# Designs tried in a protein design run: peptides against a protein of PDB entry 2Q3Z. Part 155

Target 1, 272 residues: chain A of PDB entry 2Q3Z
Amino acid sequence: YVLTQQGFIYQGSAKFIKNIPWNFGQFEDGILDICLILLDVNPKFLKNAGRDCSRRSSPVYVGRVVSGMVNCNDDQGVLLGRWDNNYGDGVSPMSWIGSVDILRRWKNHGCQRVKYGQCWVFAAVACTVLRCLGIPTRVVTNYNSAHDQNSNLLIEYFRNEFGEIQGDKSEMIWNFHCWVESWMTRPDLQPGYEGWQALDPTPQEKSEGTYCCGPVPVRAIKEGDLSTKYDAPFVFAEVNADVVDWIQQDDGSVHKSINRSLIVGLKISTKS
Target 2, 254 residues: chain A of PDB entry 2Q3Z as posed
Amino acid sequence: YVLTQQGFIYQGSAKFIKNIPWNFGQFQDGILDICLILLDVNPKFLKNAGRDCSRRSSPVYVGRVGSGMVNCNDDQGVLLGRWDNNYGDGVSPMSWIGSVDILRRWKNHGCQRVKYGQCWVFAAVACTVLRCLGIPTRVVTNYNSAHDSNLLIEYFRNSEMIWNFHCWVESWMTRPDLQPGYEGWQALDPTPQEKSEGTYCCGPVPVRAIKEGDLSTKYDAPFVFAEVNADVVDWIQKSINRSLIVGLKISTKS

## One batch from the design tools (peptide; made by RFdiffusion4, then SolubleMPNN)

Design b2_p24_2_s4 (from b2_p24_2, 8 letters changed)
Fold by OpenDDE base, seed 5:
Structure b2_p24_2_s4 (fold): chain B 272 residues (1-272), chain A 24 residues (1-24)
Amino acid sequence: as target 1 above (272 residues)
Amino acid sequence: MLSTEPDDPANLQLPVGHPLENLE
């Protein structure tokens, strides 16, 4: 989890699981220096360098910083996400085969955002950075991964009588989503929450005003302790949200569709 | 390092149950 530089990332769907090889490359030349630059350009360092540096001994603190800095939202972060199949002004997310080139491009272009990433690219880069900083980390794939935007632990679809999706269509389920789990103690929590912590560097929702997520104990998610910082309700929903498919009639009546059978969450943890 | 393999849309992260235009 710290020493392994080669691995696999799971993709596809719950019915058709695929994997790709990935070079994490945390020990390649200059990568540690780039990871340190990433810490030195984070908003907390820019606000108060002394305080930021004093907290870098905490994997909890560093993990949260890295989850925010791997995406370029709100800061000088590494990757710009794109999902609309228009990648002509950058690199297709599917073209990446390792984290090293991404990190080198970011640094060599004056910490400008690299185009483009999707969830597995964000997760893989975060995994490289965290491993480089000495934090045991693995990439996780969750199939039928929910994106709950309103913190109600539901994914709600609204359809008209013709089956057409209505409304803003904001709530969704991904075919797959990737994030990382890092091993750390949690002295900031009650005893028993040490171990694997979920961190999500894909910019999905803001946490305390920044596009970051976690760390949250995997145990807390498993046990349904939604009061546990950070972002337990969101991560819980990714793997456990209920799906409701509403049919709206002309008379204003609403009823649940019986035709949708979607099960949220099938998590696969990697060994590398 | 970049792959020399052609891009396969089947490898993309995609919404389930929503049109592609609904991507965030």
Scores: peptide ipSAE 0.278, ipTM 0.690, DockQ to the pose 0.408
Fold by OpenDDE base, seed 3:
Structure b2_p24_2_s4 (fold): chain B 272 residues (1-272), chain A 24 residues (1-24)
Amino acid sequence: as target 1 above (272 residues)
Amino acid sequence: MLSTEPDDPANLQLPVGHPLENLE
C-alpha cells in the first residue's frame, strides 16, 4: 500500500468489470517534493502556515487536505474534472497512464490545474500523494455509485405518468466511481474507528465549504454510523442509497415507488 | 461488452442510463 508503485484501477460497469494499469510512482524523482508543494499551497496553509504545519503530523488532517487539493475546485489544486467528452484543450482522462506526469505538469506549470481528470484519475493522484506522505492508501472502485446531493440517502427521480424522467437529473448514479481508502488511527473519534478511511478527491459535494470528502471510517459506513466525521452520510449513500421514483399523475397526485432495478453499490478494493 | 481499448469513450465514467453506458 505504500511501497507498490505499479497497480491496477478497476473501471467499466458492474456487468463488465475491467481494469487499467496505473503507475503511481510515489518514489520517482521529485514526486515527494511536489507533494510537499501541494501542502504548501493549500488554503489552510495560506491562511495560517503555522497552524497548518503543526497539524501535518495528523494523517486525518493531511488526508482531508489532500482530498481537497487533488481537485482544483476552490484552490490551486491539481486536476480539473470534465465529463462531456470534450478534451481538445487538454489531455483526455483516458490518456493518463500514471500519476507522475500529472503531478509534474501541475508543478512545472506553476501549480496550474491539469486538464483533465475523471474519478479514477483523481483517486490515483490522491493515492500517489498519500503514499508519498507515508499514509497507506489504496484505490477503490464502486460500481453503480450514487451521488446524493441532498443528504437523504436516496437517489430520487421524478417521472411522469408514462415513467419518463422529468427535469434535470440533479442526483445520479455513476456506472463506476473511484476514491481512496487510507489506513490511519482516528484519535478524533471514539475508540474502534481506526483502520481504513474513505477519502474522495473527485469534486462531487462540498464538505465544510470545500470540495473534499472524508476521511470517514469504513467501519462506520459498514455499520451505518452516520454521525462520524467526515461526510459519513455522503459516503454511505455512494454505496447504499436507495433509488426512489416519484411518479406524478395527470391529476397532480404523486406516487412513491422504490426502483428495485437500480441497485446501488458494488465496491471493489485493490489488493495493493 | 466493454472495450479493452483505453481510449474508447465507452470506458469513461458515465451516469447510469447514459446512451454510451447502455451500449456496453
Scores: peptide ipSAE 0.318, ipTM 0.757, DockQ to the pose 0.333
Fold by OpenDDE base, seed 1:
Structure b2_p24_2_s4 (fold): chain B 272 residues (1-272), chain A 24 residues (1-24)
Amino acid sequence: as target 1 above (272 residues)
Amino acid sequence: MLSTEPDDPANLQLPVGHPLENLE
């Protein structure tokens, strides 16, 4: 994982899986230096440089910092996300072919946010940075990926008696979502949670006041241990949320129906 | 480097049921 500079990222839908080639380029000239700059402009460093530097020996700490710094939310992070199909004032997320150009643009423009990214771009840049820092990392794709906004492990739709969705969809399911898994020990947890840890750099929900996610043991998600730091409920919901339809009748009654037609979560891990 | 190929909307991250998703 650390040594692989070229790979594939999976996209599309559960029914129509696609992939794109991606140059992670973690060993290209200047990329390591850019990754170090990323650490040196993070909010924790700016607040207390000595404390931040003392914690950089922890992959758990570094992973969480990188998750937050790959997005430009709350800090001088790398990428600005956009999902409204209007990319004319920047670069289309689909135009990127690797992490190197993104990181170089960010650095060369004084750590200004790069426009634009979507989930796979965030994940790929995070993967590059983590690999540069010596953390074994892979990009993963989850099809029918849920975004739980209220931490109830459900995706809820409100429907009228005719089955039509009412109001704004506050919660959503992505056709696909990408994040990273990094290999690390978890001395901060009970034994057995070493191994792959999920980290999500796409700005979806705030964790402890910052748009970041993880690291959380993949094992904890698999076993349903939602008490495990960090952000286990959110990551669990991405892959396991139940879809609930609230059917409102004309008489004012509300019926709960579990929608089994849409299965949340189909995770594919990259082999390289 | 940037791709010189045309953007394929089918590669966008989209909400399930989005009109562009149905183009897949």
Scores: peptide ipSAE 0.321, ipTM 0.767, DockQ to the pose 0.554
Fold by OpenDDE base, seed 4:
Structure b2_p24_2_s4 (fold): chain B 272 residues (1-272), chain A 24 residues (1-24)
Amino acid sequence: as target 1 above (272 residues)
Amino acid sequence: MLSTEPDDPANLQLPVGHPLENLE
């Protein structure tokens, strides 16, 4: 996980699983230096350098910083996300074949956001950075990945009498979503939560005021312990949310229906 | 490094049910 520089990232859909080759390149020239710059431009460092530096021995702290800094939301982070298929003023997320060029572009342009990323790009860059920092990390793909915005562990669709989805579609299920899992101890938690921790660098929801997510023990998610920091309910929902259809009738009445045809969560962890 | 291959929209992160979701 730390030593492997090339790997595959899973994409596509649950029905049609695909993969792409990816060069993580954590040992390429200058990449470690860029990762250190990333830490030195994070909001916590800018606010209190001494405090930030004193906490960099904690993979929990570093992981959370990296999850926030890989996206450019709230800070001078690396990537700007875009999902509207309009990439003409930047690089299509699909054009990237590795993390190295992204990180070099970011640094070489004065830590300006790189256009553009989607989930696998965010995850891959985070994976590179974390590996550079000595944290064993892998990219994870979750098919039928839920984005719960109201922390109720449900994906709620409003439908008309014909079954057509209504409203702003704020909550949704992605065909796939990528994040990372990092191996670390959790001295800040009860014993038994050491091991793989989920971190999500894609800017989806704010955690403690910043677009970051995790680390949360994979074990906690598996066991349904939603009290564990960080962001357990959100990550749990990504892989376990139930889908509910609110069906509006002609008379304005609304009926709740559990959608059993759409199963949230099919997680694939990479071996490298 | 950037790919010289054409973009494959089937690799986009898309909402479930999107017309491009299940394209190969």
Scores: peptide ipSAE 0.328, ipTM 0.774, DockQ to the pose 0.612

Design b2_p24_3_s1 (from b2_p24_3, 13 letters changed)
Fold by OpenDDE base, seed 2:
Structure b2_p24_3_s1 (fold): chain B 272 residues (1-272), chain A 24 residues (1-24)
Amino acid sequence: as target 1 above (272 residues)
Amino acid sequence: PIIFVLTENSLEIIYKHPALKGAF
């Protein structure tokens, strides 16, 4: 996990799994320095450098900072997400073949956000940074991954009487989503939650006011302990959310049409 | 990635979600 510089990222669909080669390159020249710059431009450092530095011994703290700093939404972060196929003013997310070029571009342009990323790009960059900082990390791909906005563990679609989907509800199911898992102890939790922790650097929902996610114990998600910090309900929904189909009538009444227990979540972790 | 949309008969793949453009 820490030592592997080249690997594969899984993509596609549950029925048609694809992979792309990826250069994580955590040991390439200057990459460690860039990872340190990433820490030194984070909002917590800028607010109180001494306090931030005192917490960098915690992989929990560092993981959370990195998950926030890999995206540029709230800070001088690395990547700008884009999903609309309009990449003419940047680099298509599909064109990246490694984290090194992204990180170098970010640093070389004065920590300006790199255009553009999607989930696997965010995850891969986070994986590089975390590995570079000595945290064992792997990229995870989940097929049929849910994005739950309201933390109700449901993906809700509203339709009119004609079956047309109503509203721009950003509750959605991705064909695949990528995040990272990092190995760490959790002294901030009850015993037994050491091991793999999920972190999601793709800007989906705010956690404590920042577009970041985790760390949350994979065990907690598996056992359904949604009280476990950080962001257990969100990560749980990514892998276990139910899909609810609602019919909205003209009078504003909403009726549950179909309870489809969609099998959400075929998870594939990169094997080192 | 591609977003699935639930229809009456199936979960269909429609398009890359434009709403994500407004969130960033």
Scores: peptide ipSAE 0.056, ipTM 0.652, DockQ to the pose 0.060
Fold by OpenDDE base, seed 1:
Structure b2_p24_3_s1 (fold): chain B 272 residues (1-272), chain A 24 residues (1-24)
Amino acid sequence: as target 1 above (272 residues)
Amino acid sequence: PIIFVLTENSLEIIYKHPALKGAF
């Protein structure tokens, strides 16, 4: 989890698992220095350096900072996300083969955002940074399978009376998603929430005003403790959702046709 | 990842990305 510099990132679907080789490279020359720069340009350091530095002994604090700094949405972070297949002014997310090139590009261009990333790229860079900082971390890929389970979250899409999907009203969904899990104690929580903590550096929703997510105990997600900081409801939603198929009639009336519970059917972590 | 539009027969739906709402 800390020592492995090369590994695989899992992609594809639950039925058709793919993997790509990835160089995490946390011990390559200059990578630790880049990780320290990442900490030194974070908004909390810029606001109060002494307070930020005093908290860097906490993997909870550092994990949350790294989650926010791997994306560039609110800060001088590393990666800009893009999903529309228009990568001509940068590097396609699919072309990356390691975190080292990304981090070096970021530093060498004056901490300018690197174009472009998607979930596995964000996760892999976060994994490299966290490992550099001595936090045991792995990339996690979640695949979906439909299971009958009551979830608290709805994914809604609309059809007309002829069954045609209304694309403008349909929500976007992923075949897989990647984030990281880091091993840490949680002295800020009740006993029993030590161990693997989920962190998601892909910019999706703001947490406390920043595009970051976690750390949240994997145990809390498993047990449905949505009160647990940080971002338990959001991470729970990443793994559990109900899909509602709405049929809209010509009169504007809607009725529910299908209710499917989507649960993470397969979770794969990188082997260290 | 591949972005899917939900279909009646689509079983490979995992995650809703809030940032992509209305992007496509």
Scores: peptide ipSAE 0.050, ipTM 0.666, DockQ to the pose 0.074
Fold by OpenDDE base, seed 5:
Structure b2_p24_3_s1 (fold): chain B 272 residues (1-272), chain A 24 residues (1-24)
Amino acid sequence: as target 1 above (272 residues)
Amino acid sequence: PIIFVLTENSLEIIYKHPALKGAF
């Protein structure tokens, strides 16, 4: 985990698993310094440096900061997400083969957001930063079996005047999603929630006003303890998307379909 | 990733990841 600099990120679909080589490079020259800069430009440090620094010994605190700072939403974070195939003013998310180039570009351009990332890029950069900070971390890919379930999910998409889908990203079904799991104790929780914690740096929903997610115990997600901080309901939905079929009747009435098909997610962790 | 749009009568792919070319 911490010592592995090269690995694979899993992509594709449950039926057609693909991988890409990825250089995490947490021990390459200057990467630790960049990770420290990332901490020093975070909103909590800028608000109260002494308080932020006093909390950096907590992997729970650091994990949450990193999940927020890997994306550029609401802060001077590393990556700007884009999913519309319009990458001409930056780098295509698919062109990245390692975290090191991304982090160096971010630093070298005065901590300006790097264009562009998607889930695996966010996860990989977060993995590099967390490993660099001494937190055992792995990238996780979850595959949604959206194709295998003939569940007629009527997702109502609002389109703008140009036919562009306007709506909450929560309504999008992904064939795969990537996040990270980090090993840490949870002294802020009841006993038994030590171990792997899910963190998601992809900007999807705001948590406590910032685009960040976790840490949440993988055990809590597995056991359905949705009261567990942080963001257990969101991560639970990422792993176990309940497909709610809405049936719209001819009269415009919307009824919940009785047939709940659970999308079975296949979770694959990177080999460390 | 691939973003799917489900309609009453069809599954529409809004965005297809180029790395998945040939898988679908």
Scores: peptide ipSAE 0.033, ipTM 0.599, DockQ to the pose 0.056
Fold by OpenDDE base, seed 3:
Structure b2_p24_3_s1 (fold): chain B 272 residues (1-272), chain A 24 residues (1-24)
Amino acid sequence: as target 1 above (272 residues)
Amino acid sequence: PIIFVLTENSLEIIYKHPALKGAF
């Protein structure tokens, strides 16, 4: 996990799995220095350098910082996300073949956000940074990945009496989503939550006021312990949300439509 | 990525990224 510089990222759909080659390049010249710069421009360092530096021995702390800093939301982070196919003022997310060029561009342009990323790009850059910092990390792909916006563990669709979808379509299911899992101890939790921790650098929801996610023990998600920091309900919903289709009448009454079995979540972890 | 939406009859694709043409 730390030593492999070349790998694959899984994409496509649950029925039609695809992969792309990716150069993580964690041992290429200057990449470690760029990862250290990333730490030195994070909001916690800028607020209190001594406190931030004293906490860098904790992979929990560093993982959470990296999750926030790989996206440029709220800070001088690495990547700007874009999904609307309008990439003319930057690089298409589909054009990247590795993390090295992204990190070098970010640093060489004075830590200006690189345009553009999507989930696998965010995950791959986070994987590179965490590996550089000595944290065993892998990219994971989750097919039929839910984005729960209201923290109720449901993906809800509201329809009128004519079957037309009403309201904000902000709760979504992606054909796939990518994040990272990092191996670490969790001395900040009860015993038994050491091992793989999920971290998501794609800006989806705010955690404690910042677009970051995790670390959360993969075991906690598997066991349904939603009280476990950080962001257990959100990550749980990504891999195991229920889909509810509501019919809303003009009088405001709401009832469930026919039960549809949409299976949310099919996680594939890389072996390298 | 592609965004799925439930319809009365099926799961519909409401957004399909052009680069993912043929993934379904």
Scores: peptide ipSAE 0.127, ipTM 0.681, DockQ to the pose 0.041; fails the geometry check

Design b2_p24_3_s2 (from b2_p24_3, 10 letters changed)
Fold by OpenDDE base, seed 3:
Structure b2_p24_3_s2 (fold): chain B 272 residues (1-272), chain A 24 residues (1-24)
Amino acid sequence: as target 1 above (272 residues)
Amino acid sequence: PVEFILTEDSLEIVYKHPALKGAF
């Protein structure tokens, strides 16, 4: 997990798995230095350098910082996300083949945000950075899959009588999503939560005021312990959510329909 | 050969991403 520089990012759907080759390049020249710069420009360092540096021995702390700094939201982070297919003023997320070029561009342009990323790009860059910093890390892809759901978390869509989604589509189901899992101890938690920790660098929701996510024990998510820091409810929703359609009739009546066809949930982790 | 570990746990992805409002 630390030593592998070449790997694959899995994409597509549960029914049609695709992969792209990806150069993580954690041992390429200057990449470690760039990762250290990433730490040195994070908001916590800028606020109190001594405190930030004293905490860098904690993979929990570093993982959370990296999750926030791989995206450029709220800080001088690496990547700007974009999903509207308008990439003319940057690089299409689909064009990237490795983390090295992204990190070098970021550094060489004075830590200006690189345009553009999507989930697998964010995850892959985070994986590179964490590996550089000595944290065993893998990219995880979760696919939309029709499976039995035991989640109390709901994705709610409002639909008209014709099944068309109405209103602001604030909730979306991804065909797939990528994040990272890092191996670490969790001395800040009760015993038993050591091991793989989920971290999501894709800017989705704010955690403690910053677009970051995790680390949260994979075990806690599996066991449904949503009280576990960090961001367990959010990560749980990412990996286990029911889709609910609220069907609105012309008479103003609303009824609930569970859409089981939009069940998401095939997790693939790379063994590298 | 890329070995992937399918964890027995089906993970469902639900994202509220503002940038994707209306895209799907």
Scores: peptide ipSAE 0.015, ipTM 0.502, DockQ to the pose 0.038; fails the geometry check
Fold by OpenDDE base, seed 2:
Structure b2_p24_3_s2 (fold): chain B 272 residues (1-272), chain A 24 residues (1-24)
Amino acid sequence: as target 1 above (272 residues)
Amino acid sequence: PVEFILTEDSLEIVYKHPALKGAF
């Protein structure tokens, strides 16, 4: 996980899995320096450098900082997310083939946000940074599927009157999502939560006021321990959620149908 | 049962968490 510079990111759907080649490049020249710059421009460092530096020995702390800094929300982070297929003023998320170019562009342009990223780009850059900082990390792809089971978390999407999912409304469920898992001990938690921790650098929800997510023990998610820090309910929803179906009629009226369907994901990890 | 149309194109189905409105 730490030593692998090249790998694959899984995309597509459970039926149509695509593997995109990706150069993580954590050992390429200057990448470590860029990762250190990323830490040195984070809001916590800018607020109190001594306190931030004193906590960098904790992979829990560093992982959380990295998850926040890979996106440019709330800070001088690396990537700006965009999902509307309008990439003319930047680089299409689909055109990236590695983390190195992204990180170099970010640094070379004075830590200005790089346009653009989507989930796998965020995850891949986070993976590079975390590996570079000595944290064993892998990219994880989750392919969503619907099953008739009970959850307390809601995901909303829109259908037309014919039951067809309307792609134009941005409140849809990802056909897939990518995040990272990092191996670390969790001395801040009860015993047994050491091991793989989920981190999500895609800006989806604020955690403690910043667009970041995790680390949360994969075990906690599997066992349904949603009280476990950080962001267990959110990560749980990424893999297990109820679906709210909004039906839009021709008159523009929207009807809410609550389907007690548990979304179960097929999880695929980057091969080392 | 809610059937999701899973396509190969990530752009065809875009998830926006309610909090993502502030992410742009």
Scores: peptide ipSAE 0.017, ipTM 0.496, DockQ to the pose 0.058; fails the geometry check
Fold by OpenDDE base, seed 4:
Structure b2_p24_3_s2 (fold): chain B 272 residues (1-272), chain A 24 residues (1-24)
Amino acid sequence: as target 1 above (272 residues)
Amino acid sequence: PVEFILTEDSLEIVYKHPALKGAF
């Protein structure tokens, strides 16, 4: 996990799994320095450098900082997300082949946000940074990944009588979503939650006021312990949310659709 | 609990566990 610089990121769909080669490059020249810069420009450091530095021995703390700093939301983070297929003023997310170029661009341009990223790019950069900082990390792909905005563990679609989705589709299911899992102890939790922790650097929802997610024990998600720090309900929903299709009639009447074809939560993690 | 499966290609696959539906 820490030593591997080359790998694959899984994409596509649950039925048609694809992968792309990716250069994580955590040991390439200057990458460690860039990772340290990333820590030194984080909001917590800017607020209280001494306190931030004193906490950098905690992979829990560092993981959460990295989750927030890989995206440029709320801070001087690395990547700007974009999903509208308009990438003319930057680099298409689909064109990246490794984390090194992204990190170098970020640093070389005075920590200006790099355009553009999507989930696998965010995850891959986070993986590089975390590995560089000595935290065993892997990229995870979840197919049919739910984005639950209201924390009800449901992805609700409202459709008209013709099956057309109505309204602002705030909640959605991605064909796939990528995040990272990092291996760490959790001294901040009860015994038994050490091991793989989910972290999501893609800016989806705010956690404690910042676009970050995790770390949350994979075990907690597995066992349904949604009280566990951090962001257990959100991560749980990504892999376990129920899909509810509501059919709304013109008269405002709503009934639950009988046709359910989507299963949330085919998660693939690389062993190495 | 969600099931983790190791595949021959060194992948761990996690399936949605039906028993956790509606939990919380």
Scores: peptide ipSAE 0.006, ipTM 0.481, DockQ to the pose 0.031
Fold by OpenDDE base, seed 1:
Structure b2_p24_3_s2 (fold): chain B 272 residues (1-272), chain A 24 residues (1-24)
Amino acid sequence: as target 1 above (272 residues)
Amino acid sequence: PVEFILTEDSLEIVYKHPALKGAF
C-alpha cells in the first residue's frame, strides 16, 4: 500500500516526469553470468536445485524468482531498499545510472546486498536480469494523481492524532512507482492472459512468504480480474487505488484526513 | 481506466513523497 505522510501533494506529479538515463547493459560482458548466479543463490534452488532448474524453462517461474531476488529482504538478493535520505554508508539510489555497476558490485562482494535502491532501481535491475534471461521486459512507471475520484480500490492507512503513522508497516505513498512488465505466455491461467505481465521487485508485501510480486497479466489488471495469480489485488491497487489517510484518535474513532487523499494509477509510462 | 504511455530508452522517475523517507 502507498501510504502518505505529510508532504507536498504533488498535484503535478504527473507533470514532473524526470527522465533518468539508464544503462540496462544486459549484453555487457559477465552480466549473463551474474544473472545465472542470481538464479543459483535463490531460496528455491538452495532448497531443491533439481526442481528449481526444471522450472527455469518457465518465464512465469523465472519472473517470480527474479522479482524476489532483486531485493535482499528474504535472501541473498541484490538490493537493499532505503527511502530515508540517509545513504552515507552506501550509494544513493539517485546516483545510479545503470544496472551493470549494481550487479557487478553484488557479485564482486560475494552476493552481499548493494546499498541502496528505490523502486526504479529495483525495476531497472529486474529489467536487466529478465532481458539477460531472454524474457522481453520493460520498465513501467505509474504516476499518482490526486484527482481521480473513480478508483475502484481504497488503500487506507492510519495515523494518530499527532500525525504519526500507526503500525510497524512502513506505509509508503509514492508520487510514482516503478515495476516491470514481461512478455510471456500464461499456460497456468485461462486463455487470453498471455502477453505483458506485471512484476514488482520492490519489497512491499510478501507473496507466498517472499517479498516478490507477480507475474500478473496486465489484461487482468485492466479488466479488474483480481482472482488472477499472482498478486492481482496488490498490482491492481498500485494502478487503481485511492489512498485514504485516516486519523485515529485515542478513543478509537477514525476520521478521514481531507488533505491527504491520493489517487493512484492515472498514468503508467512504460519504457522499453 | 489506466493509461499506458510507452516511452523509449529512459526511466521516468518521479520522486518518492518526502514523508515516506525513512520508512524502510
Scores: peptide ipSAE 0.018, ipTM 0.502, DockQ to the pose 0.027; fails the geometry check

